# Ledger of designs, part 109: peptides against a protein of PDB entry 2V3S

Target 1, 95 residues: chain A of PDB entry 2V3S
Amino acid sequence: PISLVLRLRNSKKELNDIRFEFTPGRDTAEGVSQELISAGLVDGRDLVIVAANLQKIVEEPQSNRSVTFKLASGVEGSDIPDDGKLIGFAQLSIS

## One batch from the design tools (peptide; made by RFdiffusion4, then SolubleMPNN)

Design b2_p29_5_s3 (from b2_p29_5, 16 letters changed)
Fold by OpenDDE base, seed 5:
Structure b2_p29_5_s3 (fold): chain B 95 residues (1-95), chain A 29 residues (1-29)
Amino acid sequence: as target 1 above (95 residues)
Amino acid sequence: SSAEELKKKLEKLKELREKRREEQERLEA
């Protein structure tokens, strides 16, 4: 399995590392993303972007060691999006 | 605390994954 870390800010704007595994052929990007949402770790509005980037990283894990992407939930937030600070952005990385 | 909340969410994630895996196995049997 592929060991992944999803780094993003919670509702209190605290940065958290969420570790999980992905097994190609058994898991799907959409399925895992839905689990993350159901667990309250990802905003439901971010299903599409999280699934897309999860698919990207697990499809070529050797080439895509880390991907940072803009969250739909962060666009209308009070804070200006910043990929460096992961404000309105999340990051997926190979552990 | 924030740490406790995260822990609970991570446990929920594990539960969800286990349930999905079990369901998938049943469908494949």
Scores: peptide ipSAE 0.659, ipTM 0.903, DockQ to the pose 0.884
Fold by OpenDDE base, seed 1:
Structure b2_p29_5_s3 (fold): chain B 95 residues (1-95), chain A 29 residues (1-29)
Amino acid sequence: as target 1 above (95 residues)
Amino acid sequence: SSAEELKKKLEKLKELREKRREEQERLEA
């Protein structure tokens, strides 16, 4: 299995690391993303973008060690999006 | 606390993962 870390800010703007595994052939990017949302760890509006980037990293885990992407939920916020500070952005990385 | 809330959410994630895995194994049998 692939060990992953999803780093993103919660509703209180606190940065958290969410660790989970992904097994190719058993897990799907869509399914795991839905679990993250159901657990309250990801905003439902970010299903598409999280799934897309999860798919990207698990397709080539050796070359895609980290991906940072813009959240749909972050666009509506008052803070200016910043990929370096992960404001309106999230990061997936291989553990 | 924020830490307790995160812990609770992570436990929920684990439960959801196990539930899906068990269901998938059942359907594939």
Scores: peptide ipSAE 0.658, ipTM 0.903, DockQ to the pose 0.897
Fold by OpenDDE base, seed 4:
Structure b2_p29_5_s3 (fold): chain B 95 residues (1-95), chain A 29 residues (1-29)
Amino acid sequence: as target 1 above (95 residues)
Amino acid sequence: SSAEELKKKLEKLKELREKRREEQERLEA
């Protein structure tokens, strides 16, 4: 299995590291993303972007060690998006 | 606390994944 870390801010704007595994052939990017949403770890509006980037990283984990992407939920926020501070952005990385 | 809330969410994530795997195994048997 591939060990991953999803880093993003919660509703209180606190940065959290969510660790989870992905097993190719058993798991799907969309399925895991939906589980993250159902657990309250990801905003439902971010399903598409999280799934897309999760798929990207698990396809070639040796080449894609880290991926930072803009969240759809961040657009509606009052804070200005900032990839360095992960404001309106999330980061997936290989553990 | 925030830490407790995160812990609860992570446990929920594990539960969801286990349920999915169990269902998948059942359907593929």
Scores: peptide ipSAE 0.658, ipTM 0.902, DockQ to the pose 0.878
Fold by OpenDDE base, seed 3:
Structure b2_p29_5_s3 (fold): chain B 95 residues (1-95), chain A 29 residues (1-29)
Amino acid sequence: as target 1 above (95 residues)
Amino acid sequence: SSAEELKKKLEKLKELREKRREEQERLEA
């Protein structure tokens, strides 16, 4: 299995690291993304972008050690999106 | 607290993953 970390800010703007595993051939990017949403760890509006980037990293985990992407839920927030500070952005990385 | 809320969400995630894996194993058996 692939050990992953999803880093993103919660509703209080606190940065959290969410650790989970992905097993190719048994897990799907969309399925795992749905679980993250159901657990309240990811905003439902971000399903598509999280699933797309999760798929990208698990396809080539040795080459794609980290991916940072813009969240749909962060676009209309009070703060200007910033990938360096992970404001309106999330990061997936290999643990 | 924020830490307690995160812990609860992470436990929920583990439960969801385990249930899905069990269902998948039964389907493939």
Scores: peptide ipSAE 0.659, ipTM 0.903, DockQ to the pose 0.894

Design b2_p29_5_s4 (from b2_p29_5, 15 letters changed)
Fold by OpenDDE base, seed 3:
Structure b2_p29_5_s4 (fold): chain B 95 residues (1-95), chain A 29 residues (1-29)
Amino acid sequence: as target 1 above (95 residues)
Amino acid sequence: SSEEELKEKLEKLKELQEERRKRQEELEE
């Protein structure tokens, strides 16, 4: 299995590292993304973007060690989106 | 606390993944 870390800010703007595994041929990007949402770790509005980037990193984990992407849930936030500070952005990386 | 809340969410994630895995294994038998 592939060991991954999703770095994401919670509702209190605290940065958290969410560790989980992905097994190619068994797991799907959309399925794992839905589980993250069901657990309350990801906003439901971010299903599409999280699944797309999860698919990207697990397809070529040797080449894609880290991906940073803009969240749909962060667009209308009070803070200006910033990929460097992960405000309105999340990061997936190989553990 | 924030730490306690995160711990609970991570535990929920683990449970969801394990349940899905068990269901898949049963279908493949």
Scores: peptide ipSAE 0.649, ipTM 0.896, DockQ to the pose 0.896
Fold by OpenDDE base, seed 5:
Structure b2_p29_5_s4 (fold): chain B 95 residues (1-95), chain A 29 residues (1-29)
Amino acid sequence: as target 1 above (95 residues)
Amino acid sequence: SSEEELKEKLEKLKELQEERRKRQEELEE
């Protein structure tokens, strides 16, 4: 399996690293993303963007060691999005 | 606490993943 880390801020704006595995052929990007949402780790509005970037990293993990992407949930937030600070952004990387 | 909340969410994630795995295994048998 591919060991991944999803780094994003919680509702208290605290940065957390969420570690999980992805097994090609068994798991799907959308399925795992839905599980992250169901667990309360990802906002439901971010399903599409998380799944898309998860798919990107797992299909070519050697080339895509890390991907940073804008969250849909961050656009409507009070804080100004900032990819460097991961405000309104999340980062998915190979562990 | 924030740590406890994160722990709970991570445990929930593991449960969901394991449940999915079990369902998939049953379908493949």
Scores: peptide ipSAE 0.649, ipTM 0.896, DockQ to the pose 0.936
Fold by OpenDDE base, seed 1:
Structure b2_p29_5_s4 (fold): chain B 95 residues (1-95), chain A 29 residues (1-29)
Amino acid sequence: as target 1 above (95 residues)
Amino acid sequence: SSEEELKEKLEKLKELQEERRKRQEELEE
């Protein structure tokens, strides 16, 4: 399996590292993303963008070691989105 | 605490993943 880390801020704006595995052929990007949402680790509004980027990284994990993407949940936030600080952004990486 | 809350969410994630795996195994048998 592919060992991944999802780094993003929770509702208290605290940065968390969420470690999980993805097995190609068994898991789907959308399925795993739905589990992240059901566990309360990802905002439901971010299903599409998380699934899309998870799919991207697991397609070629040797080439796509890290991807940073804009969250739908962060667009209307009070803070200005910043990919460097992961404000309104999340990061997926191979652990 | 925030740490405990994160731990609980991670545990929930593992439970969900295990349930999915179990369902998939049943479908493949």
Scores: peptide ipSAE 0.649, ipTM 0.896, DockQ to the pose 0.928
Fold by OpenDDE base, seed 4:
Structure b2_p29_5_s4 (fold): chain B 95 residues (1-95), chain A 29 residues (1-29)
Amino acid sequence: as target 1 above (95 residues)
Amino acid sequence: SSEEELKEKLEKLKELQEERRKRQEELEE
């Protein structure tokens, strides 16, 4: 399995590292993303973007060590999006 | 606390993943 870390801010704007595994051939990017949402770790509005970037990193985990992407849930917030501070952005990386 | 809430969410994630695994195993039988 591939060990991954999803770094993003919770509803209290606290930065958390969510560690999980992905097994190619058994797991799907959309399925795992839906489970993250169901657990309350990801906003439902971010399903598409999380799944797309998860798919990208698991396709070539040796070359794509980290990806940072803009969240749909961050656009309508009061805070200005900032990829450096992961405000309105999330980061997926190989553990 | 925030840490307790995170722990609870991570436990829920594990439960969801385990349930999916069980369903997949049943379909393969």
Scores: peptide ipSAE 0.647, ipTM 0.895, DockQ to the pose 0.919

Design b2_p29_6_s1 (from b2_p29_6, 14 letters changed)
Fold by OpenDDE base, seed 4:
Structure b2_p29_6_s1 (fold): chain B 95 residues (1-95), chain A 29 residues (1-29)
Amino acid sequence: as target 1 above (95 residues)
Amino acid sequence: MLAKDLEEAREGARRQQERTGRRFEVVPA
């Protein structure tokens, strides 16, 4: 399986790492993204962007070691988005 | 429901593992 880390800030603006595994052929980017949301770890509004980037990283993990992407939930937040500080952005990487 | 802090995130992850078997480990970055 592929070991992944999703780094993003919670409602208290604290940055956390979510570690999980992805098994190609068994798991789907959409399915795992839905599980992240069901677990309360990702905002439901971010399903599309998380799934898209998860798909990107798992289809070629050797080439796509890390991806940073803008969250839909961040656009509607009170803070100004900043990819360097991961404000309104999340980062997905290979462990 | 979206977890507001690390404690709730870990609880949500635990419950999800009980439901589907998938493990999510949440740690401070």
Scores: peptide ipSAE 0.831, ipTM 0.972, DockQ to the pose 0.927
Fold by OpenDDE base, seed 1:
Structure b2_p29_6_s1 (fold): chain B 95 residues (1-95), chain A 29 residues (1-29)
Amino acid sequence: as target 1 above (95 residues)
Amino acid sequence: MLAKDLEEAREGARRQQERTGRRFEVVPA
């Protein structure tokens, strides 16, 4: 399995790492993304973007060691999105 | 329901593992 880390800020603006495994051929990017949402770890509005980037990283884990992407849930927030600070952005990386 | 803090996130992860068997480990970055 592929060991992954999803780094994103919570509502208190604290950065947390979510560690999980992905098994190609058994898991799907959309399925795991839905589980993240079901667990309350990812905003439901971010299903599409999380699934897309999860798919990207698991397709070529050796080449795509880290991907940073804009969250739909962050656009309407009080803070201006900033990829460097992961404000309105999340980062997915290979552990 | 989106977890508001680390405690709720860990609880959500625990409940999800019970439902589907998938483990999510949540830790401060």
Scores: peptide ipSAE 0.830, ipTM 0.972, DockQ to the pose 0.934
Fold by OpenDDE base, seed 3:
Order: C-alpha cells, then structure tokens, then sequence
Structure b2_p29_6_s1 (fold): chain B 95 residues (1-95), chain A 29 residues (1-29)
C-alpha cells in the first residue's frame, strides 16, 4: 500500500496531518475521498479536487511526491488564499 | 459534520474505522 499524508487546516486555522494508506486495485481515489468527508476530516465541497489530486499522486507516486491544490471551501473565506501557508489550500504527500 | 478541532477529528476518524475498517491517523503538523 501507499502511505499518504493529507496536510490541512481546520476551522481554527490549526494545521494537521491526516495519515492513511491507499491500495491500488482495491481503493479508488473517489472512494477514499468520500471516506475522508464521512469522517469529518474534509469539507464535502472539496470532494472533486481532493479526489483528482489523490488520483494524480497514486498514479505516479514516485514522480508526484507532493501535490498542493486549492480548496473550494477556502475560496469564500475571509483569509487570502496562500499555497505556501496552506490557507485555502491542502497538500497531499507520500509518507 | 466537519470536525473543528483535533479532538473531534480523532473521534470522527475512530468512528469511520469502526464503520469501514479504514484507519485515519490525525496528528498536529
């Protein structure tokens, strides 16, 4: 299995790492993304972008060691989006 | 519901593991 880390800020602006495994051929990017949402770890509005980037990283984990992407849930926030500070952005990486 | 802090996030992860068997480990970055 592929060991992954999703780095994401919560509503209190605290940065946390969510560690999980992905098994190609058994898991799907959309399925795991839905479980992240079901667990209350990811905003439901971010299903599409999380699934797309999860798919990208698991397709070529040797080349895509880290991907940073803009969250739909962060666009309407009061804070200015910033990929370097992960404000309105999240990061997926290989553990 | 979206967890608003680390405690709620860990509880949500625990409940999800009980439902589907998938483990999510939440730690401060």
Amino acid sequence: as target 1 above (95 residues)
Amino acid sequence: MLAKDLEEAREGARRQQERTGRRFEVVPA
Scores: peptide ipSAE 0.831, ipTM 0.972, DockQ to the pose 0.925
Fold by OpenDDE base, seed 2:
Structure b2_p29_6_s1 (fold): chain B 95 residues (1-95), chain A 29 residues (1-29)
Amino acid sequence: as target 1 above (95 residues)
Amino acid sequence: MLAKDLEEAREGARRQQERTGRRFEVVPA
């Protein structure tokens, strides 16, 4: 399996890493993304963007070691989105 | 429900593992 880390901030603006495994051929990007939402780890509004980027990283993990993407849930926040600080952005990376 | 802190995130991960078997480990970055 592929060992992944999803890094994102919670409502207290604390940055956390979510570690999980992805098995190609058994898991799907959308399925695992839905589980992240069901676990309360990802905002439901971010299903599409998380699934898209999870798919991107698992299809070529040797080339795509890290992907950073804008969250739909972060657009309407009080803070200005910033990819460097992961404000309104999340990052997926290979562990 | 979206977890608001590390404690709730870990609890949510635990419950999800019970439901689907998938393990999510949440740690401070």
Scores: peptide ipSAE 0.832, ipTM 0.972, DockQ to the pose 0.926

Design b2_p29_6_s2 (from b2_p29_6 with S1A M9A E16Q K17Q D23R V25E E27V)
Fold by OpenDDE base, seed 1:
Structure b2_p29_6_s2 (fold): chain B 95 residues (1-95), chain A 29 residues (1-29)
Amino acid sequence: as target 1 above (95 residues)
Amino acid sequence: ALAADTAAAREGAAAQQARTGRRFEVVPA
């Protein structure tokens, strides 16, 4: 399996690492993204972008060691999006 | 097509529910 970390801010704006494994051939990017949402770890509005980036990193983990992407849930937020601070952005990385 | 889509969704849900242990570990960054 591929060991991954999803780094993003929770509802209290605290930055957390979410560690999980992805097994190619068993897991799908969309399926795991749905699990993240069901667990309350990802906003439902971010399904598409999380799944897209998860797919990107798991299909070529040696080339894509880390991907940072804009969250849909962060666009209408009160805070100004900032990829460096992961405000309105999240990051997926190979553990 | 519809039947295939629903079957895939059902299969995914079953796999998710059958998973042993917590999939996600949350730790402070």
Scores: peptide ipSAE 0.600, ipTM 0.903, DockQ to the pose 0.220
Fold by OpenDDE base, seed 3:
Structure b2_p29_6_s2 (fold): chain B 95 residues (1-95), chain A 29 residues (1-29)
Amino acid sequence: as target 1 above (95 residues)
Amino acid sequence: ALAADTAAAREGAAAQQARTGRRFEVVPA
């Protein structure tokens, strides 16, 4: 399995790492993204973008060691999006 | 066929729900 970390801010704006495994051929990017949402760890509005970037990192884990992407849920927030601070952005990386 | 697909989708959702609580470890960054 591929060991991944999803780094993003929770509802209290605290930065957290979410550690999980992805098994190619068993897991799908969309399926795992749905699990993240069901667990209350990812906003439902971010299904598409999380799934797309999860797919990107798991299909080429040796080349895509880290991907940072803009969240749909962050666009209409009060805070200005900032990828350096992961405000309105999340980061997936290989553990 | 439509009924079978719907049943499969429900089974998949139930399986994911059962697994979700154990899959993710949250650690302060």
Scores: peptide ipSAE 0.607, ipTM 0.902, DockQ to the pose 0.219
Fold by OpenDDE base, seed 2:
Structure b2_p29_6_s2 (fold): chain B 95 residues (1-95), chain A 29 residues (1-29)
Amino acid sequence: as target 1 above (95 residues)
Amino acid sequence: ALAADTAAAREGAAAQQARTGRRFEVVPA
């Protein structure tokens, strides 16, 4: 399995690391993304972007050690998106 | 195509429910 960390801010704007494993051939990027949403950890509006970036990192985990991406849910927020502060952005990385 | 998508979604949901442990550990960064 691939050990991953999804770093993003929760509804209270607190930065958290979400640790999980991804097993190629058993898990799918979309499936795990849906689980994240069902768990209340990711906004439903971010399904597509999270799944896309999760797919990217698990396809070549040796080459893609970290990916930072803009959240769709961050656009509607009052705070200006900032990838350095992970405001309106999330980061997936290999643990 | 729509029916196929619905079936796939249902299958995915069933697969998610089949897991025994909590997949996600949340830790303050």
Scores: peptide ipSAE 0.600, ipTM 0.903, DockQ to the pose 0.233
Fold by OpenDDE base, seed 4:
Structure b2_p29_6_s2 (fold): chain B 95 residues (1-95), chain A 29 residues (1-29)
Amino acid sequence: as target 1 above (95 residues)
Amino acid sequence: ALAADTAAAREGAAAQQARTGRRFEVVPA
C-alpha cells in the first residue's frame, strides 16, 4: 500500500495531518475521497478536487511526492486562500 | 456500462463496510 498524508485545516482552522493507506487495485481515488468526506475530514464540496489530486499522486507516487491544490470549499470562504499556509488549500504527500 | 458502474459501487460499499478499524489517523500538523 501507499502511505499518504492529507494535510488540511479543519473547521476550527487547525492544521492536521490525516494519515491513511491507499492500495492500488483495491482502492479508488474517488472511493477514498468519499470515505474522507464520510468521516467528516473533508468537505463534500471538495470531492472532485480531492479525488483528482489523490489520483494524481497514487498513479505515480515516485514522481508525485507532494501535491498542493485549491479547495472548492475555500474559494467562497471568508479567509483569503493561501497555499503557503494551506488556507483554502490542501496538500497530499507520500509519507 | 451502467451495470458495471453499479457493480463497482456495490463492491466499494461492501469493502468499506467490511473494513475493521479506522482508516484515517488524524494527527496535529
Scores: peptide ipSAE 0.598, ipTM 0.903, DockQ to the pose 0.219

Design b2_p29_6_s3 (from b2_p29_6, 11 letters changed)
Fold by OpenDDE base, seed 1:
Structure b2_p29_6_s3 (fold): chain B 95 residues (1-95), chain A 29 residues (1-29)
Amino acid sequence: as target 1 above (95 residues)
Amino acid sequence: SLAKDLEEARKGAAAQQARTGRTFDVVPA
Protein backbone atom coordinates (compact mmCIF):
# COMPACT_ATOMS: atom_id res chain seq x y z
CA PRO B 1 0.00 0.00 0.00
CA ILE B 2 0.91 3.66 -0.46
CA SER B 3 1.33 5.66 2.76
CA LEU B 4 -0.13 9.14 2.40
CA VAL B 5 -0.44 12.30 4.45
CA LEU B 6 -3.18 14.88 3.94
CA ARG B 7 -2.21 18.15 5.61
CA LEU B 8 -4.88 20.80 6.11
CA ARG B 9 -6.19 23.33 8.61
CA ASN B 10 -9.33 22.86 10.67
CA SER B 11 -11.90 25.54 11.50
CA LYS B 12 -9.70 26.69 14.38
CA LYS B 13 -6.94 27.29 11.81
CA GLU B 14 -4.86 24.48 13.31
CA LEU B 15 -2.72 22.51 10.87
CA ASN B 16 -3.12 18.74 11.16
CA ASP B 17 -1.82 15.69 9.33
CA ILE B 18 -4.15 12.87 8.36
CA ARG B 19 -2.16 9.71 7.72
CA PHE B 20 -3.73 6.86 5.78
CA GLU B 21 -2.93 4.08 3.34
CA PHE B 22 -4.09 3.59 -0.22
CA THR B 23 -4.03 0.19 -1.91
CA PRO B 24 -4.04 0.34 -5.70
CA GLY B 25 -6.50 -2.04 -7.28
CA ARG B 26 -8.65 -2.15 -4.15
CA ASP B 27 -9.12 1.50 -3.22
CA THR B 28 -10.31 4.33 -5.45
CA ALA B 29 -9.53 8.02 -5.09
CA GLU B 30 -13.23 8.80 -5.08
CA GLY B 31 -13.98 6.17 -2.45
CA VAL B 32 -11.24 7.21 -0.04
CA SER B 33 -12.17 10.87 -0.47
CA GLN B 34 -15.74 10.03 0.43
CA GLU B 35 -14.50 8.27 3.56
CA LEU B 36 -12.51 11.37 4.53
CA ILE B 37 -15.71 13.37 4.28
CA SER B 38 -17.77 10.76 6.12
CA ALA B 39 -15.21 10.83 8.92
CA GLY B 40 -15.67 14.59 9.21
CA LEU B 41 -12.08 15.26 8.17
CA VAL B 42 -12.74 16.98 4.85
CA ASP B 43 -15.48 19.41 3.87
CA GLY B 44 -18.03 17.85 1.53
CA ARG B 45 -17.54 20.69 -0.93
CA ASP B 46 -13.98 19.50 -1.44
CA LEU B 47 -14.84 16.01 -2.69
CA VAL B 48 -13.97 16.72 -6.32
CA ILE B 49 -10.65 18.46 -5.73
CA VAL B 50 -9.46 15.99 -3.09
CA ALA B 51 -10.36 13.01 -5.27
CA ALA B 52 -8.65 14.52 -8.30
CA ASN B 53 -5.41 15.18 -6.45
CA LEU B 54 -5.49 11.86 -4.63
CA GLN B 55 -5.81 10.17 -8.02
CA LYS B 56 -2.90 12.23 -9.33
CA ILE B 57 -0.55 11.28 -6.52
CA VAL B 58 -1.40 7.56 -6.46
CA GLU B 59 -1.14 7.08 -10.22
CA GLU B 60 2.55 8.10 -10.14
CA PRO B 61 3.66 8.18 -6.51
CA GLN B 62 7.36 8.16 -7.41
CA SER B 63 7.01 11.32 -9.49
CA ASN B 64 4.25 13.09 -7.58
CA ARG B 65 5.71 13.10 -4.08
CA SER B 66 3.66 16.11 -3.03
CA VAL B 67 0.70 18.04 -4.43
CA THR B 68 -0.85 21.24 -3.07
CA PHE B 69 -4.32 22.25 -4.19
CA LYS B 70 -6.96 24.88 -3.57
CA LEU B 71 -9.99 23.91 -1.51
CA ALA B 72 -13.47 24.89 -2.62
CA SER B 73 -14.38 25.36 1.03
CA GLY B 74 -11.65 27.95 1.46
CA VAL B 75 -12.31 30.32 -1.42
CA GLU B 76 -14.89 32.41 0.41
CA GLY B 77 -13.52 32.23 3.91
CA SER B 78 -12.41 35.19 5.97
CA ASP B 79 -8.75 34.51 5.29
CA ILE B 80 -7.10 35.12 1.93
CA PRO B 81 -6.05 31.80 0.39
CA ASP B 82 -2.32 31.16 0.61
CA ASP B 83 -0.67 27.99 -0.67
CA GLY B 84 2.51 28.61 1.30
CA LYS B 85 0.65 28.77 4.60
CA LEU B 86 -1.95 26.21 3.53
CA ILE B 87 -4.77 28.69 4.05
CA GLY B 88 -7.59 27.59 1.79
CA PHE B 89 -5.21 24.95 0.45
CA ALA B 90 -4.42 21.37 1.38
CA GLN B 91 -1.39 19.21 0.69
CA LEU B 92 -1.15 15.52 -0.14
CA SER B 93 2.23 13.85 0.13
CA ILE B 94 3.81 10.41 0.08
CA SER B 95 4.93 9.39 3.54
CA SER A 1 -20.43 16.73 10.06
CA LEU A 2 -17.03 18.42 9.80
CA ALA A 3 -14.89 18.11 12.91
CA LYS A 4 -14.26 21.38 14.72
CA ASP A 5 -10.97 20.43 16.34
CA LEU A 6 -8.41 17.66 16.74
CA GLU A 7 -10.46 15.81 19.34
CA GLU A 8 -13.54 15.66 17.15
CA ALA A 9 -11.41 14.73 14.16
CA ARG A 10 -9.95 11.77 16.02
CA LYS A 11 -13.41 10.69 17.14
CA GLY A 12 -14.66 10.90 13.58
CA ALA A 13 -11.72 8.89 12.35
CA ALA A 14 -12.38 6.21 14.96
CA ALA A 15 -16.03 6.03 13.98
CA GLN A 16 -15.10 5.67 10.32
CA GLN A 17 -12.65 2.89 11.16
CA ALA A 18 -15.46 1.04 12.89
CA ARG A 19 -17.60 1.38 9.75
CA THR A 20 -15.13 0.59 6.97
CA GLY A 21 -11.94 -0.63 8.63
CA ARG A 22 -9.85 2.20 7.17
CA THR A 23 -7.54 3.98 9.58
CA PHE A 24 -7.14 7.74 9.49
CA ASP A 25 -4.47 8.78 11.97
CA VAL A 26 -4.97 12.46 12.79
CA VAL A 27 -2.08 14.26 14.46
CA PRO A 28 -0.89 17.85 14.87
CA ALA A 29 1.36 18.94 12.02
Scores: peptide ipSAE 0.841, ipTM 0.974, DockQ to the pose 0.931
Fold by OpenDDE base, seed 3:
Structure b2_p29_6_s3 (fold): chain B 95 residues (1-95), chain A 29 residues (1-29)
Amino acid sequence: as target 1 above (95 residues)
Amino acid sequence: SLAKDLEEARKGAAAQQARTGRTFDVVPA
């Protein structure tokens, strides 16, 4: 299994790490993304972008050690999106 | 619904683990 970390800010703008495993051939990027949403850890509006980037990192984990992507849920917020500060952005990385 | 803080996030993760068996370990970055 691949050990992953999803780093993103909550509604209080606090940065948290979500650690989980992904098993190629058993798990799907969309399936795990749906579980993240069901758990209340990811906004439902971000299903597509989270699944796309999860797929990217698990298909080439040796080459894609970290990916940072813009959240759909962050574009309408009062804060200006910033990938360096992970404002309106999230990061997936190999643990 | 989306968790507002770390406590709610960990509760949501625990509930999801009970449903699907997948572990989400939520910690401060």
Scores: peptide ipSAE 0.815, ipTM 0.967, DockQ to the pose 0.934
Fold by OpenDDE base, seed 4:
Structure b2_p29_6_s3 (fold): chain B 95 residues (1-95), chain A 29 residues (1-29)
Amino acid sequence: as target 1 above (95 residues)
Amino acid sequence: SLAKDLEEARKGAAAQQARTGRTFDVVPA
């Protein structure tokens, strides 16, 4: 399995890492993203972007060691999105 | 619903594990 870390800020603006495994051939990016949402770890509005980037990283984990992407939930937020600070952005990386 | 803090996030992760078996380990970055 692929060991992944999803780094993102919560509503209190605290940065947390969510560690999980992805097994190619058994798991799907869409499915795991839905689980993240069901767990209350990811905003439902971010299903599409999380799934897309999860798919990207698991397709070629050797090449895609880290991907940072804009959250749909962050665009409409009060804070100005900033990829460097992961404000309105999240990061997926290979553990 | 979306967890507001680390405590709720860990609770949500635990609940999800009970449902699907997948482990989400939530820790401060």
Scores: peptide ipSAE 0.841, ipTM 0.974, DockQ to the pose 0.930
Fold by OpenDDE base, seed 2:
Structure b2_p29_6_s3 (fold): chain B 95 residues (1-95), chain A 29 residues (1-29)
Amino acid sequence: as target 1 above (95 residues)
Amino acid sequence: SLAKDLEEARKGAAAQQARTGRTFDVVPA
């Protein structure tokens, strides 16, 4: 399996890592993204963008070691989005 | 619902593991 880390900030602006495994041929990007939402770890509005980037990283994990993407849930937040600080952005990486 | 802090996130992860068997390990970055 592929060991992944999803890094994103919670409502208290604390940066956390979510570690999980992805098995090609058994798991789907859409399915795992839905599980992240069901677990209360990802905002439901971010399903599409998380699934798209999860698919990107798992299809070529040796080439795509890290991807940073803008969250739909962060656009209307009080803080100005910043990819460097992961404000309104999340990051997926290979562990 | 969306977890507000690390404690709630870990509780949500544990509940999801019970449902689907998938482990989400939530830790401070």
Scores: peptide ipSAE 0.843, ipTM 0.974, DockQ to the pose 0.929

Design b2_p29_6_s4 (from b2_p29_6, 13 letters changed)
Fold by OpenDDE base, seed 4:
Structure b2_p29_6_s4 (fold): chain B 95 residues (1-95), chain A 29 residues (1-29)
Amino acid sequence: as target 1 above (95 residues)
Amino acid sequence: MLAKDLEEAKKGAAAQQAKTGRTFAVEPA
């Protein structure tokens, strides 16, 4: 399986790492993204973008070691999005 | 429901593990 880390800020603006595994052929990007949402770890509005980037990283984990992407939930937030600070952005990386 | 803090995140992860078997390890970055 592929060991992944999803780094994103919670409602208290605290940066957290969510570690999980993805097994190609058994798991799907959409499925795992739904699990993240069901667990209360990802905003439901971010399903599409999380799934898209999860798909990207698991397709070629050797080449795509890290992907940073803009969250839909962050666009209308109070803070100005910043990919460097992961404000309104999240990061998926290979562990 | 989206977790408010680390405690709720861990609870949500545990609950989800019971449902799907997938482990989500949540920790401060």
Scores: peptide ipSAE 0.833, ipTM 0.972, DockQ to the pose 0.927
Fold by OpenDDE base, seed 2:
Structure b2_p29_6_s4 (fold): chain B 95 residues (1-95), chain A 29 residues (1-29)
Amino acid sequence: as target 1 above (95 residues)
Amino acid sequence: MLAKDLEEAKKGAAAQQAKTGRTFAVEPA
């Protein structure tokens, strides 16, 4: 299995890491993304972007060690989006 | 429902594990 870390800020603007495994051939990017949403760890509005980037990283985990992407849920926030600070952005990486 | 803090996130992760068997380990970065 592939060991992944999803790094994103909660409603208190605290940065957290969510660690989980992905098994190619058994898991799907969309399925695992839906589990993240069902667990209350990811905003439902971010299903598409999380699934897309999860798919990207699991396709070539050796070369794509980290991907940072803009969240749909962060666009309407009061804070200016910043990929470096992960404000309105999240990051997936191989642990 | 989206978790508000680490405590709720851990509870949500535990509940999801009971449903699908997948473990989500949540911790401060």
Scores: peptide ipSAE 0.834, ipTM 0.973, DockQ to the pose 0.924
Fold by OpenDDE base, seed 3:
Structure b2_p29_6_s4 (fold): chain B 95 residues (1-95), chain A 29 residues (1-29)
Amino acid sequence: as target 1 above (95 residues)
Amino acid sequence: MLAKDLEEAKKGAAAQQAKTGRTFAVEPA
């Protein structure tokens, strides 16, 4: 399995790491993304973007060691999005 | 619902693990 880390800020603007495994051929990017949402770890509005980037990193983990992407849930936030500070952005990386 | 803090996030992860068997380890970055 592939060991992954999803880094993103919670409602208190605290940055957290969520570690989980992905098994190619058994898991799907959309399925695991839905589990993250069901667990209350990811905003439901971010299903599409999380699934797309999860698919990207697991299909070529040797080349895509880290991906940073804009969250749909962050667009309407009071803070200006910033990929460097992961404000309105999240990051997936290989553990 | 979306977890508001680390404690709620860990509870949500545990509840999801009981349902699907997948482990989500949540820690401060």
Scores: peptide ipSAE 0.833, ipTM 0.972, DockQ to the pose 0.917
Fold by OpenDDE base, seed 1:
Structure b2_p29_6_s4 (fold): chain B 95 residues (1-95), chain A 29 residues (1-29)
Amino acid sequence: as target 1 above (95 residues)
Amino acid sequence: MLAKDLEEAKKGAAAQQAKTGRTFAVEPA
């Protein structure tokens, strides 16, 4: 399996790492993304973008060691989105 | 619902593990 880390800020603006495994051929990007949402770890509005980037990283894990992407849930937030500070952005990385 | 803090995030992860078997380890970055 592929060991992944999803780094993103919670509602208190605290940065957290969510570690999980992905098994190609058994898991799907959309399925795992839905589990993240069901667990209350990802905003439901971010299903599409999380799934898309999860798919990207697992299809070429040797080349895509890290991907940073804009969250739909962060666009209308009070803070100005900033990929460097992961404000309105999340990051997926290979462990 | 979206977890409001680390404690709720860990609880949500545990509940999801009970359902699907997948482990989500949540830690401060």
Scores: peptide ipSAE 0.834, ipTM 0.973, DockQ to the pose 0.927

